# Ledger of designs, part 76: peptides against a protein of PDB entry 3VZA

Target 1, 98 residues: chain A of PDB entry 3VZA
Amino acid sequence: RVERLCKSKELFEERLGLEIRRIHNEQLQFIFRHIDHKDPDKPYMFTLSINEQGDYEVTSCTPPLDCISEFQLKVRETNNFSAFIANIRKAFTALSFK
Target 2, 62 residues: chain B of PDB entry 3VZA
Amino acid sequence: AAYVTQLYYKISRIDWDYEVEPARIKGIHYGPDIAQPINMDSSHHSRCFISDYLWSLVPTAW

## One batch from the design tools (peptide; made by RFdiffusion4, then SolubleMPNN)

Design b2_p17_8_s1 (from b2_p17_8, 10 letters changed)
Fold by OpenDDE base, seed 5:
Structure b2_p17_8_s1 (fold): chain B 98 residues (1-98), chain C 62 residues (1-62), chain A 17 residues (1-17)
Amino acid sequence: as target 1 above (98 residues)
Amino acid sequence: as target 2 above (62 residues)
Amino acid sequence: SVVEAGRKLLEKLNSIK
């Protein structure tokens, strides 16, 4: 089971180009790669925590996204975490064409 | 890595077939209506194309 | 803790939609 879990993580990281890391101050870091086809290893990332009110809170976003505050509002309203992550990736993808 | 794999499923709704050859990307995407099979030869695609394709399976509607 | 962050997120995800 442990071996399968490790393999699963590796497959998701490579195939989705998404790494999830635990970082200081009770935060998770989401790192997207494979965004820019000209530079597949270039990272696009944001950090997330659950604040004292129990709400999703984006604590950083690199590079910055104008839409990130709106997405934070939307995920708080809908609780659709999947759409939240997918929309962030979509926004990073659009940014890579600038 | 148990909680991480759970997060990946919560995000992507993809379940991989872990018994296939390394070059084969095989799994199932569980959408709200019907499940869609994933079956690709990774040697035929770039890493970016593969990721873009898989993410295209994930709905962005809130 | 860092471990707690992931646990909190999963707990939230499992308690809602």
Scores: peptide ipSAE 0.356, ipTM 0.934, DockQ to the pose 0.564
Fold by OpenDDE base, seed 4:
Parts: structure tokens; C-alpha cells; sequence
Structure b2_p17_8_s1 (fold): chain B 98 residues (1-98), chain C 62 residues (1-62), chain A 17 residues (1-17)
């Protein structure tokens, strides 16, 4: 089972181009790659925590997204975490075209 | 790694087939209505295309 | 590792929907 879980993580990281890391203060860092077809290894990142009120909170976003505050509001309203992450990736993709 | 793999499923709704050859991307995306099979030859596509395709399966409607 | 932070997030995710 441990081997399967390890392989699963590797497959998701490579195929989705999404890495998930823990950073200080119980935050998660989401690192997207494979966004810019001209530079597939260029990272697009945001950090996320559950605040004291139990709400999703984006603590950083690199590069900045004008829509990130609205997305935070939307995920708090809908609790659709999948759409939240997918929309962030879509926004990063749009940003990569400048 | 149990929690992180669970997160990946919560995000993507994809379940991989772990018993196929490395060059085969095989799995199932579980949408709200229909389960969509995934079956790709990775040698025919760029990493970016593969990622874009897989993410295209994930609904963005709130 | 992502265990602690992931657990907290998963607890929230599993408590809704």
C-alpha cells in the first residue's frame, strides 16, 4: 500500500503538473507546472490554509491573480474545492499568454 | 502520502490504473453524471498537452 | 510532509458536501 500511495503521488504530480507541499503554519503550497507550453517547468503557485474560523484562506499567489480574492469568496460560498483549484489553473493559463 | 493522494482525488476526481505500462496513461475521471475513461499513449503527447487535457476534464462551474 | 496540513484541509472537505 505504501508503494502504491507513493506511485500515486508521483503520477498525479507528473500528469497534472501539480505539486502539493506543506509550508510553515499548517499551510499548503500548490505548485502548477506545465502551464506555459514554451516553458513547461515554470512554476505558478499559491498557498492555502484553513483559518481560525474554518474558512479557506489564500495566503499568497505567485504570480499575482486579480481574480484570486473572488475565487476565495466563491469557494467559501460553494465549497467546491475542485472548481476552486481548476479555476486557479485556468487563470494562470490565461496569464501565461499575457 | 495517504492524505496527499486523497487531496488529488478531491481536486481532480481521477483514479489511476497503477498496473499498466509506464507509457500508458490510464484511469477514470468521475464526473457527476458519467465516469469518463482515460486512456492515452504518453509518447504521442507533450507533458503540457497531457496536463491540459486532464484538467479539461475537471468542471470549473462553481 | 503534507500530512498535518493535508489532514486539516481534508477534515474540512469531508465535513461538507
Amino acid sequence: as target 1 above (98 residues)
Amino acid sequence: as target 2 above (62 residues)
Amino acid sequence: SVVEAGRKLLEKLNSIK
Scores: peptide ipSAE 0.342, ipTM 0.933, DockQ to the pose 0.467
Fold by OpenDDE base, seed 3:
Structure b2_p17_8_s1 (fold): chain B 98 residues (1-98), chain C 62 residues (1-62), chain A 17 residues (1-17)
Amino acid sequence: as target 1 above (98 residues)
Amino acid sequence: as target 2 above (62 residues)
Amino acid sequence: SVVEAGRKLLEKLNSIK
């Protein structure tokens, strides 16, 4: 079972170019790669927590996204976590074109 | 960890076929209406193209 | 804890949708 779980994680990391890490202060770090075709390993990342009110809270975003606060509002309203992550990746992709 | 793979599914709605050859990207994307098969030869595409394609399957409508 | 971060997120995700 452990081997399958490890394989699953590795496949998702490579194929989606998305790594998920547990970091300090009860946060998750989402690291996107494969965004910039000229620099596939360049990371685009944000950190996320569930605050004391039980709401999604973005605690950092690197590089910064103008839309990240709006996306946080949207995911709180819709609870569509999938769309939340996908829209962030879309925004990072747009940013990579400079 | 099990919860990490659960997160990936919650995000992507993709279920991989783990029994195929390493160069084959095979799975199913479960959309809101219908399920769509994924079947790619990774040797024919860049890593960035593969990721872009897979993410294109994930709806961005809130 | 660090481990609890993921669990709390999943708990929220599983409570809705």
Scores: peptide ipSAE 0.356, ipTM 0.934, DockQ to the pose 0.550
Fold by OpenDDE base, seed 2:
Structure b2_p17_8_s1 (fold): chain B 98 residues (1-98), chain C 62 residues (1-62), chain A 17 residues (1-17)
Amino acid sequence: as target 1 above (98 residues)
Amino acid sequence: as target 2 above (62 residues)
Amino acid sequence: SVVEAGRKLLEKLNSIK
């Protein structure tokens, strides 16, 4: 089972181009790659925490996204975490064309 | 590791087939309405295309 | 590892949906 879990993580990281890391202050860092077809290894990332009120909070975004604050509001309203992450990737993708 | 894979499922709603050859990207995406099979030959696509395709399966509607 | 921070997030996710 442990081997299966390790393989699962590797498959998700490679196929989705998404790495998830723990960083200081109980935050998660989401690192997208495979965004820029001309530079597949270029990272696009944001950090996320659950604040003291229990709400999703984006603590950083690199490169910055104008829409990230709105997405934070939306995920708090809808609790659709999947759409939250997918929309962020979509926004990073759009940014890569500029 | 279990928590990480659970996060990936919460995000992507994809369940991989772990018994296939490494070059085969096989699994199931579970959407709100229907389950869609995934079955790709990774050697026929770029890493970016594969990722873009898989993410295209994930609804962005809030 | 990602486990501890992920646990907190998963707990929230599982408690809501």
Scores: peptide ipSAE 0.346, ipTM 0.934, DockQ to the pose 0.483

Design b2_p17_8_s2 (from b2_p17_8, 10 letters changed)
Fold by OpenDDE base, seed 2:
Structure b2_p17_8_s2 (fold): chain B 98 residues (1-98), chain C 62 residues (1-62), chain A 17 residues (1-17)
Amino acid sequence: as target 1 above (98 residues)
Amino acid sequence: as target 2 above (62 residues)
Amino acid sequence: SVVEAGEKLLQKLNDIK
């Protein structure tokens, strides 16, 4: 049911504070909110594509994360996409305290 | 699109209960070992707390 | 590719894990 799919998306967006968007050049944009408790609507985001080699590739990260390149390597090695996203959120959270 | 909800599941491993009142955050998190129920009253928590809590269920070990 | 980025990603996820 289309209605269920729409509701599901809305629930995930609100409860996880994570929006997923399709953007140009066959990329996905992941937008985290609810990171900074003092500014819950402040976005923390990165873009992702599957490159020509079939590998995960982070194409942007705002604000920048020193660890993002390492995370890209890790997800390529482990294929643990869940941990990849969770670690990015964790890193953004840490950054919000600085 | 249907793939979006599938992506959310691949990320969070959470399945929501869609039949409860909007203020109730109810579902199941499927970890590698056990399934953990989620059952929260959203009116008792901030948006940030809720998100932090739910993300805390997601393992960060590679 | 005619496959959207999200579908492409999901396909990768399904193919690998």
Scores: peptide ipSAE 0.440, ipTM 0.937, DockQ to the pose 0.482
Fold by OpenDDE base, seed 3:
Structure b2_p17_8_s2 (fold): chain B 98 residues (1-98), chain C 62 residues (1-62), chain A 17 residues (1-17)
Amino acid sequence: as target 1 above (98 residues)
Amino acid sequence: as target 2 above (62 residues)
Amino acid sequence: SVVEAGEKLLQKLNDIK
């Protein structure tokens, strides 16, 4: 099976409610939607880079998360990027309940 | 870009079935132990519920 | 750098996982 790249991206964006963008200064922007059930299109986002030391570095987080620095430490220690992203989404979800 | 779909797989460990009807969310989640099938009718759920469900498949243990 | 951010991240992920 040959992967349909455009369709694949669209399916992931819609089904996971996660968009990944390239932005300035060699960064990636991760945009979560479908977090707030009352406002499904409301974005929750963070930006990420690999710094000069080769480490994961969160360069912004909107809205801010108290736990984001700890998560950055954890992903550097464990290299579990999947858990890193999933935990950020979990934290955004908790924040949406206010 | 090809790397984007690879990133999605690295994050979610989900592989979609691209041959099914648009309303069918079908795929496989590859967990650390056992692979689990995904098979949902999207017309029965909100977008938020679908996303929450799929993310619930992704382990949060470090 | 010469390598785009996404490719750089993916390379890191592939080197580890």
Scores: peptide ipSAE 0.480, ipTM 0.939, DockQ to the pose 0.488
Fold by OpenDDE base, seed 1:
Structure b2_p17_8_s2 (fold): chain B 98 residues (1-98), chain C 62 residues (1-62), chain A 17 residues (1-17)
Amino acid sequence: as target 1 above (98 residues)
Amino acid sequence: as target 2 above (62 residues)
Amino acid sequence: SVVEAGEKLLQKLNDIK
């Protein structure tokens, strides 16, 4: 089972181009790659925590996204975490063309 | 850890088939309505195409 | 720690979904 879990993580990281890291202050870092087809290894990142109120809180975003605050509001309202992550990736993709 | 794979599922709604050959990207995407199979030969696609395709399966509607 | 953050996030997701 441990081997399957490790394999699962590797498959998701490579196929989705999404790495999830544990970082300081009880935060998760989400690192997107495979965004820019001309530079597939270029990272697009944000960090996330569950704050004292139990709400999703984006603590950083690199490169910055104008829409990130709105997305944070939307995920708090809808609790659709999947759409939250997918929309962030979509926004990063849009940035890569600018 | 187990929580990581669970997070990936919560995000993507994809369940991989772990018994196929490494070059085969096989799994199931569980959409809001109908589950759809994934079955790709990775040797025929770029990494970016594969990622873009898989993410295209994930609804962005809130 | 990140493990704790992940567990907390997963718990939230499991509570809602």
Scores: peptide ipSAE 0.514, ipTM 0.941, DockQ to the pose 0.546; fails the geometry check
Fold by OpenDDE base, seed 4:
Structure b2_p17_8_s2 (fold): chain B 98 residues (1-98), chain C 62 residues (1-62), chain A 17 residues (1-17)
Amino acid sequence: as target 1 above (98 residues)
Amino acid sequence: as target 2 above (62 residues)
Amino acid sequence: SVVEAGEKLLQKLNDIK
């Protein structure tokens, strides 16, 4: 099972181009790659925590997204975490075209 | 960690077939109404195309 | 909190959706 879990993580990382890391102060870092077809390894990142009130909180976003605050509001309202992540990737993709 | 794979499922709603050859991207995307099979030959596509395609399966409606 | 960030997030997701 441990082997399967490791393989699963590797498959998701490569196929989705999404890495999830634990970082300091009880945060998760989400790192998107495969966004820019001209530079597939260029990272697009944001960090997330669950705050003291139990709400989703984006603590950083690199590069910055004008829409990230609205997305944070939307995910708090809808609790649709899948759409939250997918919309962030969509926004990063749009940003990559400048 | 086990929770990481669970997070990936919560995000993508994809379940992989782990028994196929490495070059085969096979799995199922579980949408709210219909389960969509995934079956790709990775040698025919770029990494970016594969990722874009898989993410296109994930609804963005809030 | 003593709970790891990922586990805390997953717990929230499981409680709501």
Scores: peptide ipSAE 0.438, ipTM 0.936, DockQ to the pose 0.452

Design b2_p17_8_s3 (from b2_p17_8, 9 letters changed)
Fold by OpenDDE base, seed 2:
Structure b2_p17_8_s3 (fold): chain B 98 residues (1-98), chain C 62 residues (1-62), chain A 17 residues (1-17)
Amino acid sequence: as target 1 above (98 residues)
Amino acid sequence: as target 2 above (62 residues)
Amino acid sequence: SVVEQGNKLLEKLNSIK
């Protein structure tokens, strides 16, 4: 099963172009690649924590997204984490064309 | 690894078929209403196309 | 710890739809 879990992680990372890291101060780092078709390895990333109130909080976003604060509000309202991540990727994709 | 795979499922709602050859991208996406099969030959697509396609399966409606 | 870090975030995720 451990082998299966490792394989699962590798498949998700490669196929979704999304790496998830646990980093300091109880945060998750989400690293998107495969965003820019001209530079597939270019990373687009953000970090996420649960604040003292128990709410999702984006602690960094590189490159910055104007919409990230709104998305943070939306995920707090809806608890739709899937849509949250997908919308961020969509925003990074849009940014890559500018 | 179990923790990370749980995150990926919470995000993508994809379950991979782990028993196929590496060049075959096979699995199931579980949408809110329907389950959609995934079955692609990775050699026929760029990495970016594959990722874009898979992410297109994930609803963005809040 | 890594376990504590993961649990905090995982607990939140396990409570979502």
Scores: peptide ipSAE 0.258, ipTM 0.928, DockQ to the pose 0.634; fails the geometry check
Fold by OpenDDE base, seed 1:
Structure b2_p17_8_s3 (fold): chain B 98 residues (1-98), chain C 62 residues (1-62), chain A 17 residues (1-17)
Amino acid sequence: as target 1 above (98 residues)
Amino acid sequence: as target 2 above (62 residues)
Amino acid sequence: SVVEQGNKLLEKLNSIK
């Protein structure tokens, strides 16, 4: 099962172009690649934590997204984490076209 | 690493078929109402296309 | 603590879904 779990992670990372990393201060870093078709390895990333109130909190976003605060509000309201991540990727994709 | 797999599923709602050849992207996407099969030959597509396609399966409606 | 970081988020996700 350990082998399967490792394979699963690798498949998700490559196929979704999404890496998930644990970082300091109880945060998760989400790193999107495969956003810019001209530069597939260029990373687009944000960090996320659960704050003292138990709410999702974006602690950084690189490159910055104007919509990230609104998305944070929406995910707190809807608890739709999947849509939250997908919308961020959509926003990064739009940004890559300048 | 079990938590990572769980996290990916919570995000994508995709379950991979781990028994197929490496070049085959096969799995199931579980949408809100229906489940749809995924079955692609990775050698026929760019990495970016594959990612874009898979993400297109994920609803963005809040 | 590394495991705890992921568990905290997963616990929240699992509590609402």
Scores: peptide ipSAE 0.325, ipTM 0.931, DockQ to the pose 0.596
Fold by OpenDDE base, seed 5:
Structure b2_p17_8_s3 (fold): chain B 98 residues (1-98), chain C 62 residues (1-62), chain A 17 residues (1-17)
Amino acid sequence: as target 1 above (98 residues)
Amino acid sequence: as target 2 above (62 residues)
Amino acid sequence: SVVEQGNKLLEKLNSIK
């Protein structure tokens, strides 16, 4: 079972190009790769926490996204975490074409 | 890392087939209406294409 | 802690939809 869990994480990391890390101050870091086809290993990342009010809060975004504040509002309203992550990836993808 | 795999599922709604050959990307995407099979030969695609394709399965509608 | 970080988000996710 432990082996399966480890394999599962590895498969998701490679296939989705998404790494999830636990970092200081009760935050999770989401690191996207495979965004820029010309530079597949270039990371696009953001950090997320649950604030004192219990709401999703983006604590950093690198590179910065103009839409990140709107997405934070949308996920608070809809609680659609999947769409939240997918939209961030889409935004990073669009940014890579500039 | 059970919690991480659970996060991946909540994000992607994908469940992998862990018993296939390493070069085979096989699983199921559980959409809101219909579950769709995933079955790709990774040797036929770039890493970026594979990721883009899999993420294309994830709805972006809020 | 690391465990708390992951669990907090999961609990949030599991408490909705």
Scores: peptide ipSAE 0.324, ipTM 0.931, DockQ to the pose 0.568
Fold by OpenDDE base, seed 3:
Structure b2_p17_8_s3 (fold): chain B 98 residues (1-98), chain C 62 residues (1-62), chain A 17 residues (1-17)
Amino acid sequence: as target 1 above (98 residues)
Amino acid sequence: as target 2 above (62 residues)
Amino acid sequence: SVVEQGNKLLEKLNSIK
């Protein structure tokens, strides 16, 4: 079971170009790679927590995204976490074209 | 960890086939209406193309 | 703990979708 879980994580990391890390203060760090085709290993990342009110809260975003606050509002309204992450990746992709 | 794989499924709605050879990207994407198969030869594509393609399966409508 | 860090977000996700 442990071996299968490790393999699953590795497949998702490589195929989606998305790494998920636990960091201090009960936060998750989402690290996107494979965004810039000219620099596939360049990371695009944000951190996420659940605040005291129980709401999704983006605590950092690197590089910064103008739309991240709107996305935070949208995910709170819709609870569509999948669309939230996908839209962030889409925004990072657009940013990579300068 | 189990919770991390759960997160990946919540995000992507992809379930991989773990029994195929490493060069084969095979699985199922579960969309809101219909499930779609994934079946790619990774040797034919760049890592970026593969990621872009898989993410294209994930709806962005809120 | 490590387990607690991941569980908080999962609890949120599992409660709604």
Scores: peptide ipSAE 0.327, ipTM 0.932, DockQ to the pose 0.570

Design b2_p17_8_s4 (from b2_p17_8, 11 letters changed)
Fold by OpenDDE base, seed 2:
Structure b2_p17_8_s4 (fold): chain B 98 residues (1-98), chain C 62 residues (1-62), chain A 17 residues (1-17)
Amino acid sequence: as target 1 above (98 residues)
Amino acid sequence: as target 2 above (62 residues)
Amino acid sequence: SVVEQGEKLLQKLLSIK
């Protein structure tokens, strides 16, 4: 099972181009790659925490996204974390074409 | 890795077939209404295309 | 630890639909 879990993580990381890291102060770092077709290894990332009120809070976003605050609001309203992550990737993708 | 793989599933709703050769991207995407198979030859696609395709399976509607 | 902190957040996220 351990081997399967490790393989699963590797498959997700490579195929989705998404790495998830545990970082200090109870945060997760989401690192997208495979965004820019001209530079597939270029990282697009954000960090996420749960604030004192228990709400999702984006603590950083690199490169910055104008829509990230709106997405934070939307995920708090809908609790649709999947859509939250997918929309962020979509936004990073759009940014890569600018 | 148990927690992170669960998170990946919650994000993507993809379940991989772990018993196939590495060059085969095989699994199932579980949408809200229908489950659809994933079955790709990775050697025929760029990493970016593969990722874009898989993410295209994930609904963005809030 | 960082691992423990991350697991807490993961668990919180995993408690969501």
Scores: peptide ipSAE 0.302, ipTM 0.933, DockQ to the pose 0.882
Fold by OpenDDE base, seed 3:
Structure b2_p17_8_s4 (fold): chain B 98 residues (1-98), chain C 62 residues (1-62), chain A 17 residues (1-17)
Amino acid sequence: as target 1 above (98 residues)
Amino acid sequence: as target 2 above (62 residues)
Amino acid sequence: SVVEQGEKLLQKLLSIK
């Protein structure tokens, strides 16, 4: 079971180009790679927490995204976490084209 | 690892086939209406293309 | 619900030391 779970995590990380890490102060770090085709290992990151009200809160975004605040609002309204992550990746992709 | 893999599924709605060759990317994407198979030869594509393709399966409508 | 499960999962991930 443990070996299978480890393999699953590795497959998701490589195939989606998304690493998910727990970091200090009860936050999750989402690291996207495979965004820039000219530099596949270049990371695009954001951190997420749940605030005292129980709402999703983006605590950092690197590089910064103008739309991140709107996405935070949308995910709070819809609770569509999948769309939230996918839209962030879409925004990072657009940003990589400068 | 159990929790993070569950999170990956919640995000992507992809379930991998873990019994295939390493170069074969096989799985199922569960969309809101239908489920569709994934079956790719990774040697035929760049890592970026593979990721872009898989993410294209994930709806962005709120 | 599925949404609730997602939120609970996130909470669990955040609470793991």
Scores: peptide ipSAE 0.230, ipTM 0.928, DockQ to the pose 0.103
Fold by OpenDDE base, seed 4:
Structure b2_p17_8_s4 (fold): chain B 98 residues (1-98), chain C 62 residues (1-62), chain A 17 residues (1-17)
Amino acid sequence: as target 1 above (98 residues)
Amino acid sequence: as target 2 above (62 residues)
Amino acid sequence: SVVEQGEKLLQKLLSIK
């Protein structure tokens, strides 16, 4: 089971181009790669926490996204975490073409 | 790793087939109404294409 | 709900040292 879980994580990381890390102060770091087809290893990343009220809070975003505050509001409103992550990737993708 | 893999599933709704050869990307994407099989030969696609394709399966509607 | 489960999972992940 442990081996299967480890393999699962590796498959997700490679195939989705998404790495998820736990970092200091009880945060999750989401690192997207495979965004820019001209530079597949370039990272696009954000950090996320749960505040004292239990709400999602984006604590950093690199490169910055103008829409990130709106997405934070939307995920708090809808609690659709999947759409939240997917929309962030979509926004990073759009940014890579500028 | 258990929680992380669960999180990946919550994000992507993809379940991988772990018992196939490394060059085969095989799994199932679970949409709200239909399950769609995934079955790709990774040697025929770039890493970016594969990622873009898989993410295209994930709805962005809030 | 499935959505709520995702939030709970995230909270669990954040609570792990």
Scores: peptide ipSAE 0.249, ipTM 0.928, DockQ to the pose 0.101
Fold by OpenDDE base, seed 5:
Structure b2_p17_8_s4 (fold): chain B 98 residues (1-98), chain C 62 residues (1-62), chain A 17 residues (1-17)
Amino acid sequence: as target 1 above (98 residues)
Amino acid sequence: as target 2 above (62 residues)
Amino acid sequence: SVVEQGEKLLQKLLSIK
């Protein structure tokens, strides 16, 4: 089972171009790659925590996204975490064309 | 890695077939209405195309 | 619910040092 779990993580990381890391101060870092077709290894990332009120809070976003605050509001309202992540990737993709 | 893999599933709704050859990207995407098979030859596509395609399966509606 | 499970999973991940 351990081997399968390791394999699963590796497949997701490579195929989705998404790495998920635990970082200091009880945060998760989401690192997108494969965004810019001209520079597939260029990272686009954000960090996430749960604040004292129990709400999702984006603690950083690199490069910055104008829409990130709205997405934070949306995920708090809907709890649709999948759409949250997918929309952030979509926004990073759009940014890569600039 | 159990929690992380669960998170990947919660995000993508993709379940991989782990027993196929490395060059084969095979799995199932579980959409809200129907399950769609994934079956790609990775040697035929760029990494970016593969990722874009897989993410295109994930709904962005809130 | 699925939503709650996802949130709980995130909270679990955040709690892991």
Scores: peptide ipSAE 0.251, ipTM 0.928, DockQ to the pose 0.102

